# Ledger of designs, part 107: peptides against a protein of PDB entry 6DSZ

Target 1, 361 residues: chain A of PDB entry 6DSZ
Amino acid sequence: NYVVTAQKPTAVNGCVTGHFTSAEDLNLLIAKNTRLEIYVVTAEGLRPVKEVGMYGKIAVMELFRPKGESKDLLFILTAKYNACILEYKQSGESIDIITRAHGNVQDRIGRPSETGIIGIIDPECRMIGLRLYDGLFKVIPLDRDNKELKAFNIRLEELHVIDVKFLYGCQAPTICFVYQDPQGRHVKTYEVSLREKEFNKGPWKQENVEAEASMVIAVPEPFGGAIIIGQESITYHNGDKYLAIAPPIIKQSTIVCHNRVDPNGSRYLLGDMEGRLFMLLLEKEEQMDGTVTLKDLRVELLGETSIAECLTYLDNGVVFVGSRLGDSQLVKLNVDSNEQGSYVVAMETFTNLGPIVDMCV

## One batch from the design tools (peptide; made by RFdiffusion4, then SolubleMPNN)

Design b2_p14_8_s3 (from b2_p14_8, 7 letters changed)
Fold by OpenDDE base, seed 1:
Structure b2_p14_8_s3 (fold): chain B 361 residues (1-361), chain A 14 residues (1-14)
Amino acid sequence: as target 1 above (361 residues)
Amino acid sequence: SVAEEALRELEKEL
């Protein structure tokens, strides 16, 4: 009897940073197929706290902090449409991951989207949004006392959603999404009514964006709005201000992931399909009335890493590079470039043994 | 805070 010791998955398919274990602890959470790894970020490196087996492959993993919570909660959606909200609880040396809420959000009827599962959380924690199926937007209302995650669908006229986010600073939960139709790719916004279970007209739209526009970044206040990333261009729009850049350096490889560095949305890390790491910079312009507007966008090449599936900024210029195709890394961003002009130094490398092909013999 | 300062320095040198 060969006990095939099931090799632990090593390929990273998601990572998030926040305050999950306590209000004070900085955590790195890593999704490796069905496994969740929880670390505390320390001056000495990553301290492992707990590993958790999930009910399936993790498809969505997001931290969020409802009003009146002292620390972040974790939303997980699996590829089998099992949803849960998890809380970390420590009592002395005893560490428990508590399921606050759970549910299955699978529909009996629907075409699964070819671009996969998208899960997003409203910044004010009013709802979770899910793009699971073409022409449907699923809403999970967030209620503190609700142990059962119940969802409803809203019909989308836009059948081919590429990416979607909730916007910041909106009175009602508002989504911004890139979609494709026969005329090209476009950006649209909708307000989500929990009461009526319908979409209302959003604050703005942008028709005929770049043909390869693939990602939406919701920008926090004071800027607000969204960044749209394409193959050739990066655009900002907030309803009042539009700004576009087309830096030649981004044309060389497709940007595939992003992570916000600053809480105010002034900086983002970008990773491409060649493992290049960029910083996107939002330059501020302070108006005479004290309002902050976007002056300019810049993109700077920092260096090269493993091909990122996900990026997350930790602290002190340290970035976790979660890789599916290569080794995951902790990298340091240095102020001074090396002889090759790179600001990136690998601190630690986590060997990826590749996909364990379950040879079902 | 420390990260923001280090990256601000990086941003000034970029």
Scores: peptide ipSAE 0.284, ipTM 0.763, DockQ to the pose 0.141
Fold by OpenDDE base, seed 5:
Structure b2_p14_8_s3 (fold): chain B 361 residues (1-361), chain A 14 residues (1-14)
Amino acid sequence: as target 1 above (361 residues)
Amino acid sequence: SVAEEALRELEKEL
């Protein structure tokens, strides 16, 4: 009897940072297939707090803080379309993960999108948006008293959505998305009407972006708008201002993940398919009226890590590199470069034993 | 470098 000790999954498929255990604790949450790992970030490193088994592969994991909550709630969507909102509750030594709300958001009719599941949360916590199926945008209204996650679909004319985010600073929940049609890739915005359950025209659009535009980053205020990342270019648009850069260094490998460093969206980490770690910088220009505008975009190579599936900035220049293909890492960003010109130092490496082959016996 | 300047700002926020 070979007791195949079911090895815990080691490949990381998602990570988020926030205040989940308390208002004061900084947490790292790591998704490893069906497993959620919760850590507290300390000066000494990562302290494990809880591990949670999920009833399916985690496809979306997002922290959000509704108005009047003291700490973040966790939205999880599984690959089988089970949605839940989780709360951390501690009473003395007893730690409970409470399901605030749950639901199955699967449709009986629809083509699952080839680019997989996308889940996004409105920055003002008005709704969750889901791109699950081609030509549909699913909305889950966020209601505090509702234990059942109810969803509705809005028809999306754009059948091939590449990426989608909610924008910041919008009166109504507004999505920005990259889509592909026979003419190329484009960026469009829609306002989401919860009342009418339809899209209204968004504030702006950008037709004919870079052919390989693959990611949307919603930029918080004061800048607002979005960053569009392609293979050759990085563009910013907020309806009034457009700026594009084409740094040669990003052409060497496709950027595949990003994470915001600053709450104001001044800096982002970017990871590519070669494990290169970049800093994207938004340079500010303060106008005479006190308005802040984007002056320029810069990309700086920091160093090399494992190939990131996800990145999250913790604190003190510490970054968690969640890897699916390689070992996950805690890395330190140093002010001074090493002899190789790298600002990245590996602090801890987490061995990836590869995919757990679910031997369905 | 711009990288060094960006990274120095991370140390000051603590």
Scores: peptide ipSAE 0.344, ipTM 0.855, DockQ to the pose 0.813
Fold by OpenDDE base, seed 3:
Structure b2_p14_8_s3 (fold): chain B 361 residues (1-361), chain A 14 residues (1-14)
Amino acid sequence: as target 1 above (361 residues)
Amino acid sequence: SVAEEALRELEKEL
């Protein structure tokens, strides 16, 4: 009996930071294929707390805090469309990961989108949105008492959605998405009616964005709106204000991931396909009426890391770089640059032994 | 937070 100790997956395909184990603990959660690793972030580094085997490759992993919850819940969607909401519970030394809700959200009809699975959560925790299939937006209403995740589809007229997010500060759940049609790429918004199970007209749209616009970042209040990242440009739009920058430095490699540093959306980390780490900065302007508007956008090169599949800011200038293609890293952002002009110092490196092809025989 | 100060300093030096 060769117990083939199946080598644990080391390639990171998702990471999130939040308060999953307690209200006070800062956690790093790492998705490695079918494995979920849970760490507590400490001054000494990452303390492992729990490892969880999932019933499939993790495709979406998002922390969210419904109103009245003391700590974050974890939404997971697998590549086989198994959805669950997980809660961490500890009683003394006993640690349990509890499934609060679960469901399979696979459709019998639909073309799986070529850009893969997108899962998003409304900032007010009213719903989960899923782009699984072309021409469909799946909604999972968030109900506290429902152990069964029920979903419905809304038809999208826009067949080729590139990226989608829920916006902040919206009375109704509102999505913002980049889509492609024969005329190019565009940004559109829709309000999602849970009652009518339909889209209503959103607050704004932006036709004819950059041809390679690939990512939407929803910006929290007070700015609101969204950032659209392309190959050559970064744009901001909130319905009232439009601002675009085209920093030459981003043309060298495609930005592939982002993470918000500040709760107010003033700073974001950006990672590109060359492993360059950038800071995107939103410069604020305070108006006489006390409203905060975007004055300018800036992009600063911080340094080089492993090619990020995902980025997450922890605390104290520490960033986790989740890599699928290379070694994952814990890096420190320093105030002072080194002799090479880098603000990035690797603190810890996590060896990637390559993708475990789960041959499901 | 210590992070906010450190990064605010980073923003001033960048």
Scores: peptide ipSAE 0.270, ipTM 0.763, DockQ to the pose 0.141
Fold by OpenDDE base, seed 2:
Structure b2_p14_8_s3 (fold): chain B 361 residues (1-361), chain A 14 residues (1-14)
Amino acid sequence: as target 1 above (361 residues)
Amino acid sequence: SVAEEALRELEKEL
């Protein structure tokens, strides 16, 4: 019996930050295939707290705080469609990860989407949305007393959804999505009725966006709306304001991930397929009535990192670069550039041993 | 630079 010491997975396929262990702790959560690693962010770096084995590859990992919870809960969906909501509990030195709710959200009928699983949470924690299959949007209502995650499907007329997010500041849960049809790529919004289990018309749409529009970023208040990222352009739309930029620097490589720096959505990190790290800046204009509007968008090159699968801004200019193809990194953003004009300094590097090739011998 | 101005604001959160 060769005990093949199964090498722990090192490739990162997701990361999130929030207050999972306590209301005061800043955490970094890292998904490595079937493993969840939980860290506390400290002045000295990442302190490991717990490693958790999941019953399948983690496909979605999102932190959320239901009304009246003191700390964040963790939603996980596996590639086998097992959903759970996890809570961290500490009693003295004893650390437990508790399943608050669970369910299987697999459908008997449906074509799995070629672009993979998308999972999103309403900012007001009214529901979870899942794009698992073409032409279906799955809704999990969030109910505190329900240990069983129940879902229903709403039919989408748009069969080829590229990306989807919930918008901020909406009276009803509202999704914004990029979709493709024979005429090109478009952006549309829908309100989600939990009562009627249907879509209502959303507040706005943008037909004929850039052909390679690939990502939606929901922007919090006071701006609201969404950012749409393409190969050549970055656009903002909120129903009243439209703004587009086409910075030449983003044409060199496809932007593949993003993360919000500021809670108010003034800054975002962007990572491309070459490992370039950018900052997207939203310039504010205060109106005479006290309303805040978007004046301009800017993109600045910060430096180079490992090719990010996911980015997470932590605190004090520290960024976690989760990499699937290369080594993951903890990097510092400096105010002053180095001799090469880079604002990025690697603090720590986490060796990626590559995918465990299950050589079925 | 715009990058330097944006990054200076990150140090003020300490």
Scores: peptide ipSAE 0.349, ipTM 0.854, DockQ to the pose 0.784

Design b2_p14_8_s4 (from b2_p14_8, 8 letters changed)
Fold by OpenDDE base, seed 4:
Structure b2_p14_8_s4 (fold): chain B 361 residues (1-361), chain A 14 residues (1-14)
Amino acid sequence: as target 1 above (361 residues)
Amino acid sequence: SVAEEALAELEKSL
């Protein structure tokens, strides 16, 4: 009996930060295939607190804080469509990960989307949205006492959704998505009616965006709206304001991930397929009425890292670079550039052993 | 630089 000590997965396929272990703790959660790793972020670095095995590859991992919760809950969806909401509980030295709710959200009918599973949470924690299949948007209402995750589908006319997010600051849950049709790529919004289980017309749309528009970033208040990232352009739209930039530097490699730095959405980290790390900046303009509007967008090259699958700003200029293809890194952003013009310094490197090739012996 | 300005604000948000 060769106990092949199954090597723990090292490739990162998702990461999130928030307050999962307590209201005060800053956590980094890392998805490595079926494994969830939970860290506390400290001044000394990452302190491991728990590892959790999941009943499948983690496809979605999102932290959210429902009204009346003191700390974040964790939503996980697996590639086999098992959904759960997890809570961290600690009593002295005893650490428990409690399943508050669970369900299987697989449909018997539907074409799995080519762009994979997308899971999003309404910023006001009214619902979870899932794009699992072409032409369907699945909604999981978030109710306090429901141990069973019940979902329903809303039909999407747009069959080829590229990316989708919930918008901030909307009276009703509102999605913004990039989709493709025979005429190109477009952005559209829908309000989601929980009561009627249907879409209503959203606040805005933008037809004929860049052909390679691939990501939607929902921007918090005060800006609101969304950023659309393409191969050649970055655009902002909130219904009232439109801005587009086409910085030549982003044309060199496709941006593949992003993470919000500031709670107000003034800065984002962007990672590309070459491991370049950028800062996206939203410049504010204060209007005479005290409203804040977007003045401009800027992109700055910070330096190079491992090719990011996911990025997570932690604190004090520290960024976790989750890599699937290379070593994950903890990096420091410095105010001053080095001799090479880089603002990025690697603090720690986490060796990626690559895919466990099941050598069928 | 714009990057330096953007990064300098990170230290102040703590």
Scores: peptide ipSAE 0.302, ipTM 0.826, DockQ to the pose 0.828
Fold by OpenDDE base, seed 5:
Structure b2_p14_8_s4 (fold): chain B 361 residues (1-361), chain A 14 residues (1-14)
Amino acid sequence: as target 1 above (361 residues)
Amino acid sequence: SVAEEALAELEKSL
C-alpha cells in the first residue's frame, strides 16, 4: 500500500484579507480546496501562521466583525454545505482555531444553482445570506450566543440569480442582485425581514441592464449603492444616481473577480480571464450640503498577472493574486510604469501544481 | 496618469 502522501492543494479558489489573528495583524487567508492557509502580512512578505483542514472544499470564505468583537471572525461554507464560524485564539505559543458556531445548511429539496454557491455577509453583521438553490435565498441570523447555525429560506421569485450582495448603509439588511429572466438581465433590491422571514421591497431596481451583467459590488458609504459589471459596461446605481461607462478595454476579456482597495469604496481591482489587472476608480463630487456623490467612473489597465480566481489588496500597493489555473502571485503596484507600460511587478510566485488527481487506488 | 495618481496614494498608508 503506497501511502502516496497526497500533495497539498496549490490551486487557490478563494482569498480574503483582514484582522483574524489579532486586531493589529493584517492577515491573508487563502483557500486551497479543503485547506485554509493563514498568513500574517509583514514588510518582509507573507509569514505562515497556521494551516487548517476543512471537512470539504471551501466554497465561501468571508471575514466579518460583529459588534463587540476585537478582531474578525471567519465564515466558511463548504461545497457540501457545512457552515462554520471560526475564531483565531492564541495562548502563548498555542494556536487554536475554534469553532464558534457550525451547522449544515443543505436543503433536501432544491435545484443547486448552475452559477454555484454564493455566500454574503451583511456589513452590519445582522445575517449571512446564501444563494445555494434556484428560487431560494437562505438566511443565517447572526446571534452571538448560538453555537448552532440555524438557517431559514426565503423564496425568490427570481429563479436565475447571477450574483448577489448585501448593500451598505441600509436600516434593514438589503440585498442587491443581478438576475436573468426571458426578457434579459435585471438588477433588483430586497430588504430582508428577519422577523417575518420574508422579502420586502428594496430601495431601487434597474430593469434591462447589460445582457452579460455578471457581478455586483456593494459600495460602502459615502457613495452607497452598487456597481454592476458586465462584459461591455460598468454601471453604478444607488437609487438616486445612475452612471454607466463602456470602456472598450474591458470588452476584450470578461472580468471575473474584483476586490475593494479603499475602505470608502473609491477604488477596486478588477481581474479578467486573460490575467489583465484593472483599477476601477470612483471619482467623488462633494456637494454644498457636504454629501458625496459619484461624479464619474474610470477604468485603468495596470498590467498583467496570472489569471485571478480571486484578488485581495493587502497594503502598500501589494496585491495577492489567487490563481486556480496558474501560479498565484504577490504583485506590487508601482506609481511609475515600466517600459511596457505596466504598473505591475511580480514580487513572489507560488507554484500551482494543478488539480490533485485523487487517484483512488 | 489617473493610474499614477491613484497608485501614489497607496504608498502613504504605511
Scores: peptide ipSAE 0.266, ipTM 0.819, DockQ to the pose 0.756
Fold by OpenDDE base, seed 3:
Structure b2_p14_8_s4 (fold): chain B 361 residues (1-361), chain A 14 residues (1-14)
Amino acid sequence: as target 1 above (361 residues)
Amino acid sequence: SVAEEALAELEKSL
């Protein structure tokens, strides 16, 4: 009996940082196909805590903290549309990952979107939104006591959604999305009514954005609004203010991932298809009334890493670079550049052995 | 540099 120890997946397809194990612990969670790896971030590096096998390839992995929770919960959606909300529990040395809620969110009718699964959580934890199928937005209400994740669909008129996020600071849950029609790409917002199970008109729209606009970043208060990242441009819009930049440096390669550095949304890491790491900076302007507005956007090249599938800022200038195509890295951002002008230093490299073909036995 | 100034603020959080 050759126990072929099934090689563990090494390609990273998602990562998230938060407080999952406790309120005090900083965690890095890494999705590697069907496996979830949980680390505690320490001054000495990543301490492994638990590995969890999932019932399918992880397609969405998001941490969220409902009102009254002391630590983050984990939402996972698999490529087979199995949804769950997970909680970490430790009792002495016993570590359990508890399923608080689960459900299958697959529809019998709908065209799976070519751009894949998008899952988002309302910042106020009112709902989860899912773009699974063209012309549908699925909503999972976040109710505390429901062990069964129930979902409903809202019809989208916009059939080709590129990316979608929930906005911050909205009285009602509000989505912002990039979509494509025959006239180009556009940005639109909708309020989501849980009661009526419909979209209401959102606070703003921007028609005719850059043709290759591919990502939406929801910006926290005090700025609010969204950043739209394209191939050639980065734009900000919050309903009242619009600002666009077209830094030549981003034209060289497509930005494919982002992560917020500051809780207030002043800085973001950006990764491109060449493994370049950038900082996006939101410059503040304080108004006479004490309101904070966006003065300018800047993009700075920090250095090079493995090609990121996902990025997550940990702490103290440390970034995890999750790579699908190359080795994942733990990198340090330094204030001073090296002799090559890079602010990035690799601290640790995690060998990627390539795609594990799940032999369905 | 703008990068240096932006990165200098990261060291203070630990």
Scores: peptide ipSAE 0.274, ipTM 0.823, DockQ to the pose 0.736
Fold by OpenDDE base, seed 1:
Structure b2_p14_8_s4 (fold): chain B 361 residues (1-361), chain A 14 residues (1-14)
Amino acid sequence: as target 1 above (361 residues)
Amino acid sequence: SVAEEALAELEKSL
């Protein structure tokens, strides 16, 4: 009996960086279909720690740290709507991935959204938000002792949500989303009341954004607000400040992923469909009262990588480029450009063997 | 360069 060891999936469909194994360890977590790979980032490179098989394709993978936790927890949602919160536990050489909470969040009614599953976590860890179905926003309250993930729905008037994030620095959990209606694409905010299980009016809105506005980035304090990325423009809005740029270089290929470099939100990596890697910079202006405002936005081409499905900044200018279509890469960002004007150097390449065809034998 | 400024201070944390 040749046990054909089914080739493990190699296409990356998600990646996240945080402190999952310990408070001090920097981890890279990689989702490859049903497989979760956990690495420790070291000076020598990526050290594999654990691989976990999931009961379905990973659709959402987010690290979060509730108040009083010493390390990050992992939220996973599968394409079959199985949700779990995972904890890493090590005791000597014994490594366990513990399910702290789980649940199925599938609704009996609703149209699955064409843009797929979106899962987001409030920066203050008050709730998880899920856009699974058109016209519904699902909320999972984050309670410390609840082993059963219970969710409720809030009705969205906006039926075609393109992207959604929780904002930073909000007294109540506040979502910012791009939606489409017959008049075009718009940005709106809502406060989420856990108590009343309803939306309240958010702090701001922007009607008639770029027709191809596709991504929302929530910007942490001190800037706050959001960045909206389109095909032709990048826009910042925080309710008080509006700034838009239209760098010609981004028109050449659609930006498809992003990752924050700095904790304060001053820099973001952007990847496009041609494998170009950009840095988005938020230039700050310090006011006389000590407040920080956005002065300008800049986009700089760093170089070329594999076409990113996801990006995550690790440390020391090292970036993991998770690719679905090509080989994933570990790349170094250098301060000095090479002879070709690139600031990107490939450190390691991870061969993508393509999709696992589930041959039902 | 603007790109050099964009890549500045990435080395400090490891």
Scores: peptide ipSAE 0.264, ipTM 0.821, DockQ to the pose 0.725

